# Peptides against a protein of PDB entry 7PB4: the designs that were tried, part 16

Target 1, 105 residues: chain A of PDB entry 7PB4
Amino acid sequence: KMLNIKEYKEKLLSTLGEFLEDHFPLPDRSVKKKKKNIQESSVNLITLHEMLEILINRLFDVPHDPYVKISDSFWPPYVELLLRNGIALRHPEDPTRIRLEAFHQ
Target 2, 218 residues: chain B of PDB entry 7PB4
Amino acid sequence: DALQMAVGYFEKGPIKASQNKDKTLEKHLKTVENVAWKNGLASEEIDILLNIALSGKFGNAVNTRILKCMIPATVISEDSVVKAVSWLCVGKCSGSTKVLFYRWLVAMFDFIDRKEQINLLYGFFFASLQDDALCPYVCHLLYLLTKKENVKPFRVRKLLDLQAKMGMQPHLQALLSLYKFFAPALISVSLPVRKKIYFKNSENLWKTALLAVKQRNR

## One batch from the design tools (peptide; aimed at target 1 L52 L100)

Design b1_p20_2 (made by RFdiffusion4)
Pose (drawn by RFdiffusion4):
Structure b1_p20_2 (pose): chain A 91 residues (1-28, 43-105), chain B 212 residues (1-189, 196-218), chain P 20 residues (1-20)
Amino acid sequence: KMLNIKEYKEKLLSTLGEFLEDHFPLPDVNLITLHEMLEILINRLFDVPHDPYVKISDSFWPPYVELLLRNGIALRHPEDPTRIRLEAFHQ
Amino acid sequence: DALQMAVGYFEKGPIKASQNKDKTLEKHLKTVENVAWKNGLASEEIDILLNIALSGKFGNAVNTRILKCMIPATVISEDSVVKAVSWLCVGKCSGSTKVLFYRWLVAMFDFIDRKEQINLLYGFFFASLQDDALCPYVCHLLYLLTKKENVKPFRVRKLLDLQAKMGMQPHLQALLSLYKFFAPALISVKIYFKNSENLWKTALLAVKQRNR
Amino acid sequence: MHEAILYEKVQELVVVTAQL
């Protein structure tokens, strides 16, 4: 059961990364890829379940933040605009 | 054959400025509906015309008439439905066309050969609950399509939030009751739906439904 | 279309990550 989940996770992640690079590229400060941004969000969601918010730096491309906000993937902090969290789809 | 000429004409897409082209389009569309309302269409023709209508090609009236004449002689391929959901996801489709398609998918539900690959699109179907124009028809569709495996906690939470936003609407209550039946531990709280008139009820389709 | 696909893929990744 564990190995099956692992194979599925790895396949999903690889295909997601390819999809992101194909359909959400950077334009050309130092910006990070959308993949790294999603990785930071997913890591913070499970590492700190009581505070899953990550600060928005200059490396976050505003179009990516707005994309994640429009599609219900990322959520804004009720008071602090510089923080965003990942939607807890698992619960 | 008389119908294949119209299918090919619609596959060619819209043509030049109209000198006599309006009459030609009308003749082809009349031929298709006559065949559809007399004895029905085959699976291949339906696979072609449904996806042509749900695409950006042709105006709204042509797509509306094509959707209103999508009556199967036998069955409907599921792959055609998958491509139709993919065309909905493209977004170059009219709102009224989307409503008409969801009404058609509800009406033609028992005439799709397989429904497992359609159930795999439960997520795309559920995401359309945000749109308050599609909400009743999407709820009617999900009432028919929902299995036990589809009742995930996230969806229960989002449906409860939508019920709190919109109020205890009949279609939302029916879908929530179905969710309660399938997963009572995740939440506490088929049949009549408004605007559920079968627009595609021909006599032959009625005999086939009774034979079903 | 690509935004909807992105949403589904990210939702599934979060769910499978939680299972592991």
Fold by OpenDDE base, seed 4:
Structure b1_p20_2 (fold): chain B 105 residues (1-105), chain C 218 residues (1-218), chain A 20 residues (1-20)
Amino acid sequence: as target 1 above (105 residues)
Amino acid sequence: as target 2 above (218 residues)
Amino acid sequence: MHEAILYEKVQELVVVTAQL
C-alpha cells in the first residue's frame, strides 16, 4: 500500500513537472545582461516545480510552522499565481512568508 | 536593438534640436510600448523608464504612456519602486501620473522582487490616503503591505477619521478590517463582516499584458 | 484553464503526500 502511494506520488510529481514546464516555465533569460556594474546577484530563479516541492515539504515536515520565507529565487509571478489560485496562503503577519494550502486537512 | 535605442533616447534625452523631435519621440515610445506589451521589459529598462516617467523630464502625456508600459518581463526591482516614490516626493509629476503610479504599483505588486524597502515606505503611502484621488489605490496597496507592526493607534484614528469624512468606502472598510484582524483592541467599532474585499480592479489596465507575460513565461 | 488544472494537480499531490 505505501509503496503504491509513493510510486503514485512520484508519478504525480513527474506529471506536474512536465505540466509546469509546458505551461508555467520561467521567462527566457535571453535579456542580454548588459554588464552594468550593478552586482546583479544573479539570483537563480527556481522553477515552479521546485517552489511547490519546497512548500509541500515544509507543510509536512514542519506542520506547526508550515511557512516558507519567500527568497529572491522565488519568481514573484509564481508567488502571485499560487496565492491568487488559493494554492498558497500568505502569512497573516509576515507577507514574506507563504504556506501551501493544507488540502489534506 | 530598437528597444535599447528607445530607452537610451529617453535616458539621454533628445540630442539635437531637430524639427522631428516629436516624431522621434513617438517612434521610441511606440517601440517601448510594443516590446513591453509583447515581451515585457527587463528590470533595468523599467528602472530607467519608470524614473523618467516620474522625474518630470517629459510631458504628462509621454509620462503616462511610459508608465502604462512598465510591464516586467520577469521582475521589477524594489529599488526602482523606491526611486519612483522619491520622485513622487519631489512633486514634479501630475496628479494623474500619481494615480497611475499607485495603480501600477498595485497591479505589479507581486512582480516586485523584494518588499522590505517598500514596507519601510508604509508611512509615506499611509500619508497619501488623504488624497481623495489616490485613496482607493493607496488603501489597496496598504492592504497588501500591512503587517501587525504597521497597525498603530494613530493610524487607526486616521482611518476612522477618514471614514467619517468620506463615508464607508469599500476600500477603507477593507483596510480597517485588516487592521482589526491584526489589532482587534485598537478598533472598538463594529465593522461589518465583509465576506469579500472589493478594491477597484487596478489590474485592468495591465491585465492583458500580465496575462501575456504569464503566457510567454509558459 | 491552466491555473485551475494547476490547483487540481497540487491538491491531489498534497492529499496523496498526506497518505504517506
Scores: peptide ipSAE 0.665, ipTM 0.455, DockQ to the pose 0.299
OpenDDE base, seeds 1, 2, 3, 5: peptide ipSAE 0.659, 0.660, 0.654, 0.659; ipTM 0.444, 0.443, 0.431, 0.423

Design b1_p20_2_s1 (made by RFdiffusion4, then SolubleMPNN; from b1_p20_2, 9 letters changed)
Fold by OpenDDE base, seed 1:
Structure b1_p20_2_s1 (fold): chain B 105 residues (1-105), chain C 218 residues (1-218), chain A 20 residues (1-20)
Amino acid sequence: as target 1 above (105 residues)
Amino acid sequence: as target 2 above (218 residues)
Amino acid sequence: MKEQILRLMVEELVILTAEL
């Protein structure tokens, strides 16, 4: 029984990864070239898949403080996407922190 | 080949130079329809045409006609179905096209080569139960897809809430009965023992064609 | 609809993770 759930979870993660790559890719670096003046903030943006992985892991690893600090690697449209869809919640007192919704509770 | 020219027309789109765009479109559409109903289409042709029908590249009338002739010669690729579902998410297709797609998916279910990726879309299909127009066909699809691992307490609650809203619909009762079979502890309610599972015959549109496909592949 | 699918997939993933 547990093995089947684990396998199903792994398959779901893989499918989610493919889905995110197809439908929520990171912005192509080529669009940034036209606005001259904004400093090359060399911040490597993480994928939405990586962001979700961080949020899921934090939810289960630290259930008493499931909030993740929004870093510069978090693409703002992804944060807004998660919040708008009720996938994530902003911390009530600290707008720089978000948590995954506890769908299992 | 006339079919290859027709598929190529839909894939590449109308070449600018054709003065009579509508006549050319109708000619190619009739070619696809004729071959599909007589012989069925190859998996590659279905992949191309199904994607076109759901992409919103053409008008609803054309998309509906293309989708109605998505009849396989042998098999349908699972990847084609996954791509098609992805287009439903983009929202460029009409509500009638969505209904037709789910009817098609149920009717053609046995001709899909694999079910692994389709089973991973279970949550998406389950969410579509909230659409009153889709609900009967989605229940039938979920009845075909549901495994023990899909039967969760939150899904049971959603189905019971839907039953409370819509009443004891035959398609919903069929799905709930399957859920009770897999997880009897999650469904305390007495479901009427239906001797016959009844889904609305989605197959009626393709019944003759499907019989012909089954006869050719024997 | 893409966003709804995303929510559903994440919801299912969280539920499955809690069962493990």
Scores: peptide ipSAE 0.662, ipTM 0.532, DockQ to the pose 0.559
OpenDDE base, seeds 2, 3, 4, 5: peptide ipSAE 0.661, 0.660, 0.662, 0.660; ipTM 0.548, 0.389, 0.552, 0.465; seed 4 fails the geometry check

Design b1_p20_2_s2 (made by RFdiffusion4, then SolubleMPNN; from b1_p20_2, 9 letters changed)
Fold by OpenDDE base, seed 4:
Order: C-alpha cells, then structure tokens, then sequence
Structure b1_p20_2_s2 (fold): chain B 105 residues (1-105), chain C 218 residues (1-218), chain A 20 residues (1-20)
C-alpha cells in the first residue's frame, strides 16, 4: 500500500512538472532592455514547481509554522497565482510569508 | 434532533400562537450555541443562521448571539458569505452587527471553501474603510484578500488620505505595506519597515473554538 | 480551468504526502 502511494506521488509530481512547464512557464528573460539602468538584479527566479515543493515540504517539516518566507527568487505572479486560487495563504502578521492552504475539502 | 429543531425555528420564525416566545427563542438559541461551541455547525446550518442574523428578522441581541456561534464543523460556504454581504448592503443590521460580522469573517477566513467571489467583493469591503468602527477589521480582511490586481492608484490615494485623517494606524500601515509589496511604484512614501503586522483581532472571540475545529479536522 | 486543475493537483499531492 505504501509503495503504491509513493509511486503514485512520484507520477503525480512528474505530471505536475510537465503541466507547470506547459501552462505556467517563467517569463523569458528576453524582454527588451529599454533604457533605464534599473539594476536587473540577476535574481535567479525559481520555477512554480520548485516553489510548490518548498511550500509542501515546509508544511510537513514544520507543521506548527508552515510558512515560507517569500524571497527575491519567488516570481511575484506565481505568488499571486497561488494566493488567488486558494493554493496558498498569506501570513496574518507577516506579508512576506505564505503557506499552503489547509485544503479542508 | 435538537439542533435541527432550533435551526428550523429560526428559519421559519416563531409560530404566532406561542405565549412563551422569548423562552422558546432562548431555548433554541442556547441549543445552537452549545452545539456550535462543542462540535461546530454544518455549512448548511451556517448558511441558514448567518442569513437570519443579518436579515434583521430578529433583534440585535439575538443576531449578535447567532453571529458569535457561527463556528464551522468543517467549512463555510463562500455563497453564505456573499449572501451575508448582500444583507449588509440592505442596511437592516446594526453597526455593532456589522463590526461583529467583519470580525467573524476575518476569524473564519481560512475555513471559507473558496475565495473567488469574495475577492470580487473587494471594492465593497474597501469602501467600508471609511467607517471608523469597521476600519481596523476591514483592513485585516483586505490584508487577507488583496492581490496585485486589486492594488490600483485610486485605492492607494484613498488609503493615503485615510492615513492623513486617522494617523499612522497599525492596521492601515499593514495594508499599505502589502500594497507597496505588490506595487512599489504606486507608493513613493517610505513606509516604516514593520517586521510584525498587528491586527487587534489576534485575540478573536473564536480563538478557542477555532483551535478545537482544527483539532477535530486533523 | 488550468488554475483549478493546478489546485486539485496540489491538493492531491498534499494528501498523498500526508499518507507517507
């Protein structure tokens, strides 16, 4: 039974990865350098898959404080996507922290 | 069961012929209170009772007691919340009932099944910031609801104007900080970096009940 | 539709993880 659950989880992770690549890719860095020297801080953005993994791991590793700090590697549209669709919740006292939704249903 | 009878009483209203209307009302209200605090209420029961509490069918004291016991067993339907907000628009509830509703909405926010329709009500909630009694709780609600798409120049202006009138309130600063997070270009003012956002509702009326609900649903 | 599917997939993944 546990083996079957693990295998199914791995399959689901793979399917999720493919789904995210197809439907929620990171923006291509190639948006034209218009002039102003805003230091494009070369912050390496993480994928939505990686973001979800971090959130899931935190939920199980630290269930009493399941919040993840939003870093500069978190693409703001992904954060918004997760919050908008009830996948994540913002910390009530710290806007820089989010958690997975409790999925009570 | 006793709960179904109590909910049915509130839904159908008092049958005209009962001489002891107040005793019957109190009995049913106590039944709802007892079940809600011990076990929570089903989503359907909350739907019915929440609408009753905001419809103005009963007096303010009864409505207040009903709202205080709107504790879910599992979830609250988003539709129930939307209906409740619709009653707020009709204006038949007291100011104290409105305050209590927003406190309840913040406290129960995580138990609401969906947020899409509630997010569409963002503009309505934002308009309620002008009410001094509601402002702290509405700021907290908006803090939970706000998405980047909600952060508009006109709302930024309204928040800054409100801050100019009310001063640097912690709840307003929390919301402004969130707005700055989503749209830094719209807020040129240096907001003090508050590491901790404080909303007065951290000690909500339902804290103990919510802990019990979370424990039962684990 | 895609966002709803994402939510469902994440929910399932959480549920599966909780069983391990």
Amino acid sequence: as target 1 above (105 residues)
Amino acid sequence: as target 2 above (218 residues)
Amino acid sequence: MKEQLLRLMVKELVELTAQL
Scores: peptide ipSAE 0.627, ipTM 0.424, DockQ to the pose 0.315
OpenDDE base, seeds 1, 2, 3, 5: peptide ipSAE 0.593, 0.621, 0.627, 0.620; ipTM 0.611, 0.530, 0.448, 0.505; seeds 2, 3, 5 fail the geometry check

Design b1_p20_2_s3 (made by RFdiffusion4, then SolubleMPNN; from b1_p20_2, 10 letters changed)
Fold by OpenDDE base, seed 3:
Structure b1_p20_2_s3 (fold): chain B 105 residues (1-105), chain C 218 residues (1-218), chain A 20 residues (1-20)
Amino acid sequence: as target 1 above (105 residues)
Amino acid sequence: as target 2 above (218 residues)
Amino acid sequence: MAEQLLRLMVEELVILTAEL
């Protein structure tokens, strides 16, 4: 039973990864808009897959404080996507923190 | 209308109090089947019934019968298909229902009004290639959906790995041939020049009905 | 629609993770 669940989880993660690459790819950074002066802080945006992994891990690792701080690596459209779809919730007092919805509860 | 009453029954579910639940279910199911095979179903009726068939609201036998009669009068809404695919992800449907759905999707592919959102589901369908029962039908679906932009190195690797595992399956060869057509540099392997693409005839279940639909829409 | 699918996939992933 446990092996089957683990295998299924791994398959689902793989499927999710592919799904996210196809539907929710990061914007191609290659559009160097030549705007001169703003030090493009080379903040490496994480994939939506990585973001979800962080959120899932936090939900289970720290269930009493399942909130993740939104870093500069979080692409704002992904944050909005998760919030809009009820996948994530914003912290009521700290808008810079989000949690995954506890679907297992 | 008898059909509207039948669809409404499936949508709302059985009213708890009826002693003859099975008889009522069978009556409504036969009504849907009869109309679907004679005239086809409206897009709205397919939207409702397709979702019901995949939601797990009813037993596998009922879901299978509903799915088998998802025959359009004219068109199938893309939204209905996307919703249906969403139910496949929830895993509440049987493996046989998933197979039947992919067979249905391939058979009805030309009757889907739009394919833009379905094309976005490419990665989801591609991931389903790992299911040995789904693989033949998913290959056929992917053959219909694949664009040049879908042909990525990682997908080529996965297809080659799958071929190494499953052998040179006709459906996999067809998909690989299409991939080679779009991106010849990604597929160094000499593919046997199959003059004929052979997919399992998914249409066989609906062949007569589809001919009738095509005749009505001419 | 892709967004709905995303939710369902994440929901399932969370449920599976809780079982593990």
Scores: peptide ipSAE 0.657, ipTM 0.539, DockQ to the pose 0.306
OpenDDE base, seeds 1, 2, 4, 5: peptide ipSAE 0.548, 0.543, 0.655, 0.543; ipTM 0.694, 0.702, 0.533, 0.710; seeds 1, 4 fail the geometry check

Design b1_p20_2_s4 (made by RFdiffusion4, then SolubleMPNN; from b1_p20_2, 11 letters changed)
Fold by OpenDDE base, seed 3:
Structure b1_p20_2_s4 (fold): chain B 105 residues (1-105), chain C 218 residues (1-218), chain A 20 residues (1-20)
Amino acid sequence: as target 1 above (105 residues)
Amino acid sequence: as target 2 above (218 residues)
Amino acid sequence: MAEQLLRLMVEELVIIEAEL
């Protein structure tokens, strides 16, 4: 029974990944906007899939503090997307922290 | 060929300069309809045209006609269906187009090459049960998709609540009976033993075409 | 454009994880 649920989870994650790649891809870095001076802190943006994995894992690994700190690797449009759709919630006291909505609760 | 030109027209959109836009549109639409009903469409043609029909690029009348001729020659790509479902979420299509899509999806279900990704859309389809116009067709689709792992206590509650609201609808009873089969402990309610599962015959629009497809692929 | 579907997929993942 548990094995089947794990396999189902893995399949669901895989399909979510494919879905996210198709519908919510990271912006191609190729648009060299010529604006000179912003330190190209080459912060590697994570995929929306990776972001969701982090949020899901945190929700279950640390249920008493399910909040994840928004890093520079979090593409702001993805954060907005999650918040706008009620997938994530911002911490009431710390706007730099977000949690996944506890849909199981 | 004429079909490639027609598909290309829908994909690229009308070139601004054509004075007779409506005549050109009708010509290409008739070309697609004629080929689809005679021979079926290739998976690639369905991929393009299905997405166009649901994107809201054209008017509801055109989208309806395109969707009605989404008849496969052989198979429909699962990816095309997933993309189509994504367009339903955007809400740019009419309610009638959504109903037609679910009817199409049920009718064409056996011609979809894979079901793995479609099965993962189970939650989306289940949420669409709340739409009274979609509910009969969504129940039929869910009846085809439901696995034991999909039968959860919260979904049982939602189905029972829906039954309380809508009454004992045949399509809802069929789905509940399947849920009871997979998880009898979750459904304490005595369901009437229906010997026959009755869904609205969604296939009626494509019945002749589907018979022809099945004959060609035998 | 697929934002509603994304929510539903994530909801399903959370529900499944809670059963694990």
Scores: peptide ipSAE 0.592, ipTM 0.662, DockQ to the pose 0.536
OpenDDE base, seeds 1, 2, 4, 5: peptide ipSAE 0.590, 0.560, 0.561, 0.620; ipTM 0.659, 0.681, 0.684, 0.640; seeds 1, 2, 5 fail the geometry check

## One batch from the design tools (peptide; aimed at target 2 C89 G123)

Design b1_p21_1 (made by RFdiffusion4)
Pose (drawn by RFdiffusion4):
Structure b1_p21_1 (pose): chain A 91 residues (1-28, 43-105), chain B 212 residues (1-189, 196-218), chain P 21 residues (1-21)
Amino acid sequence: KMLNIKEYKEKLLSTLGEFLEDHFPLPDVNLITLHEMLEILINRLFDVPHDPYVKISDSFWPPYVELLLRNGIALRHPEDPTRIRLEAFHQ
Amino acid sequence: DALQMAVGYFEKGPIKASQNKDKTLEKHLKTVENVAWKNGLASEEIDILLNIALSGKFGNAVNTRILKCMIPATVISEDSVVKAVSWLCVGKCSGSTKVLFYRWLVAMFDFIDRKEQINLLYGFFFASLQDDALCPYVCHLLYLLTKKENVKPFRVRKLLDLQAKMGMQPHLQALLSLYKFFAPALISVKIYFKNSENLWKTALLAVKQRNR
Amino acid sequence: SFEEKVLYQKVQELVVVTAQL
């Protein structure tokens, strides 16, 4: 059961990464890829389940933040505009 | 054959400025509906015309008439439905066309050969609940399509939030009751739906439905 | 759009699978 889940996870992650690079590229400060941004968000969601917010730095491309906001993937802090969290789809 | 000429004409897409082209388009569309309302269309022709109508090609009236004449002689391929959901995801489709398509998918539900691959698009179907113009028809579709495996906690939470936003709407209540039946531990709370008139009810389709 | 909806589905599945592990 564990190995099946692992194979599925790795296949999903690889295909997601390819899809991101194909359909959401950077334009050319130092910006990070959308993949790294999603990785930071997913890591913070499970590492700190009581505060899954991550600060928005200059490396976050505003179009990526707005993309994640429009599609219900990322959620804004009720008071602090510099923080965003990942939607807890697992619950 | 008389119908294949119209299918090929619609596959060629819209043509030049109209000198006599309006009459030609009308003749081809009349031929298709006559065949559809007399004895029905085959699976291949449906696969072609449904996806042509749900694409950005041709105006709204042509797509509306094509959707209103999408009556199967036998069955409907599910791959055609998958491609139709994909065309919906493209977004170059009219709102009224989307409503008409969901109405058609609800009406033609028992004439799809397989529904497992369609159930795999439950997420795309559920995401359309945000749109309040598609909400009743999407709820009607999900009432038919929902299995036990589809009742995920996230969806229950989002449906409850939508109920709180819109109120206890009939279609939302019916879908929520189905979710309760399938997963009572995740939440507490098929039949009549408004605007559920079968627009595609020909006599032959009626005898096939009764034979079903 | 199409790409946005596909992205949403893939991210939703990844979050759910990560939670299972």
Fold by OpenDDE base, seed 5:
Structure b1_p21_1 (fold): chain B 105 residues (1-105), chain C 218 residues (1-218), chain A 21 residues (1-21)
Amino acid sequence: as target 1 above (105 residues)
Amino acid sequence: as target 2 above (218 residues)
Amino acid sequence: SFEEKVLYQKVQELVVVTAQL
């Protein structure tokens, strides 16, 4: 029984990954690095998949503080996508923190 | 800088300059337009110019041209949008300027840095659904803003009443479908399962500019 | 969008399944 649930979770994660790559890819880094010497702090944007994984893990690993701090690696349109669709919730007192919706509660 | 001089003219310039006949005004307006479409405007420049466009300091023709060139270089400040909405409440801008503002707000939505205060304005935007000229664009904005917490029984009733008045409009159906998604128990009506949500995206005045902004910020 | 609704459903299912582990 537990093995079947784990396998099903892995299948859902894989299917979600494929779906996100097709419909919600990262904006192509077609930043032609114009060689201007500004150390563009190469803020490595994370995928929406990675963002969701972080949020899911935090929800279950730290259920008493399920909030994740929004970093510069979080692409703002995807943060907004999650918030708009009720997939994520902003912390009521700290706008820099978001949590996944507790769909299991 | 020519742009700074132009922005400074609009900020400090004469109140109630109603006529496009001012060669100086036209020169500065063209400067703003050229920079906005070529490079976008800084958040501070948008803050100043958006406030001017909605304050009624200039005539409707000038305000319309300013608002059409509110194209960000990178981001738009949420505070600029909140101030802009406050001017909509004062009612010094024309109905056409209000429509254009909502079109702009929808078009530029992804470029707004934060949306917390904008989300608090949900009730104000929802009240604007009663304006037939604004309704399509307000529905689109609300579709972008709506969270589960915003879906209340009284808002469902108002949307159903509005649908009864104006018919099954695609933009209303989109919003009602979202409401039904968040709160299925509040909407007993069978909504057609539309795979595609049709907002009037084809009429986006900023389509080319938005593509350019997205390419510059990639 | 339709894709956003599908995303919501997929995430919801994933959370519910994860809660069973």
Scores: peptide ipSAE 0.653, ipTM 0.446, DockQ to the pose 0.306
OpenDDE base, seeds 1, 2, 3, 4: peptide ipSAE 0.635, 0.646, 0.645, 0.643; ipTM 0.406, 0.488, 0.468, 0.433

Design b1_p21_1_s1 (made by RFdiffusion4, then SolubleMPNN; from b1_p21_1, 10 letters changed)
Fold by OpenDDE base, seed 4:
Structure b1_p21_1_s1 (fold): chain B 105 residues (1-105), chain C 218 residues (1-218), chain A 21 residues (1-21)
Amino acid sequence: as target 1 above (105 residues)
Amino acid sequence: as target 2 above (218 residues)
Amino acid sequence: SMAEQMLRLMVEELVILTAQL
């Protein structure tokens, strides 16, 4: 049973990865050179897959504080997507922290 | 190969410079249609064309014709089906295309090489039961997919609620009967014993083609 | 969107599966 669940989880993760690449890709880095001297902090945006992985891991690794701090690597539209769909919840007191919805509870 | 040129046209899209874009499109579409109905399509061709049909790259009429031609020579890749379902979610396809896809999926179900990833999409298909146009075909699909582990109390409630809303539909009763078989304790309601499960004949669109595929693969 | 709905369902299932592991 456990092996089958693990294999199933791994397959679902793979399928999710492909799905996310197809439907929720990161914007191409063709951000127009607007002139402002803002340091090219090459903010390495993480994929939605990586975001979800972080959120899932935090939910299970630290169930008493399942919140992840929104970093600059979090593409804002992904955060909004997760919140809008009830996949993630914002911390009630700290808007910079989000958690995955505990769908298993 | 004429088919490879046609598939390549759909994949790459219309080259800007052709004055007769519609004639070229129709030519390639007819090529795909002719090969699909005569010989079936390779799994790779289905992968490409199925994605195109559901991506919204072309108009609904073209997408409908492509989707009707998704007839395998041998097998359909499960990955192609998963990708197709993903496109259904993007909402670029019409309601009629969605209905046609579920009809296709049911009709071609036996030709899909694996069912493991499709079974993971059980929840997605189940959510599509709320669409009155999809419901008959989704019930049929779920009837084919449902395992004991899929029969959960919340799904039973949703099916009973749908039955309350829609009445005692044959396709819904078929699915409920299967649920009762796997989990009799979850369904206290007496279901009428139907000797025959009747789904809408989704296969009718492909009946001749499916017979031909089965004959070639013997 | 349907893509967003599918995403939710996939994540939901993934969480449920993870909780069983």
Scores: peptide ipSAE 0.670, ipTM 0.529, DockQ to the pose 0.563
OpenDDE base, seeds 1, 2, 3, 5: peptide ipSAE 0.667, 0.670, 0.674, 0.668; ipTM 0.516, 0.531, 0.473, 0.517; seed 3 fails the geometry check

Design b1_p21_1_s2 (made by RFdiffusion4, then SolubleMPNN; from b1_p21_1, 11 letters changed)
Fold by OpenDDE base, seed 3:
Structure b1_p21_1_s2 (fold): chain B 105 residues (1-105), chain C 218 residues (1-218), chain A 21 residues (1-21)
Amino acid sequence: as target 1 above (105 residues)
Amino acid sequence: as target 2 above (218 residues)
Amino acid sequence: SLAEQLLRLMVEELVILRAQL
């Protein structure tokens, strides 16, 4: 029984990854460098898949504080996407922190 | 060949410069239709054309015609179906196209090479039960997909709520009966014992085509 | 969008599955 759930979970994760790559890809950074001197902080944006993985892991690994701090690696449209769809919730006191919705509760 | 040129036209899109864009489109569409109904399409051709039909690249009339001729020669790739479902989610297709897709998916279900990835989309299909236009076809699809592992208490509640709203629909009763079979403890309600399960459109749009495909693959 | 709805449902299912593990 546990093996089947684990296998199903892994398959679902794989399907989610493919789905996210197709429908929610990161924007190509190839937009022309207009030379304004904004410090090229080479902030590597993470994929939506990676973002969800972080949020899911935090929900289960730290259930008493399931919130993740929004880093510069979080593409703002992804954060908004998760929030508006009720997949994630903002921390009531700290808008820089989000948690995954506890769908199992 | 003529089919490759037609598929290539749909894939690459209309070249801007042709004054006869509509005539060219119609020519290629007729080519695809003719091959699909006579011989069926290869899995690769289905992959390309199904994606195009659901992407919103063309108008609803064209998309409808493409989708109607998504007849396999042998098999449909599961990946093509997953991609197609993903396009349904983007919402660029009409409601009529969605209905047609679910009808197609049910009709072509046996010709899909694998079901593992499609079964992972169970939750998505289940959510589509709330759409009154889709509900009959989604129930049929779920009837084909449902495993014991998919039968959860929350889904049972949703189905019972839907039955309370819509009444005792034959397609919903069929799905509930299957749920009761897998998880009798979750469904305390006595379902009428129907000896025969009836889904809408037992005679699908592709009946003749599917018979021909089955005859060619014997 | 439907893609967003699908995303929610997939995540919901993942969370439910993980809670059973």
Scores: peptide ipSAE 0.665, ipTM 0.571, DockQ to the pose 0.557
OpenDDE base, seeds 1, 2, 4, 5: peptide ipSAE 0.664, 0.654, 0.665, 0.665; ipTM 0.550, 0.596, 0.568, 0.570; seeds 2, 4 fail the geometry check

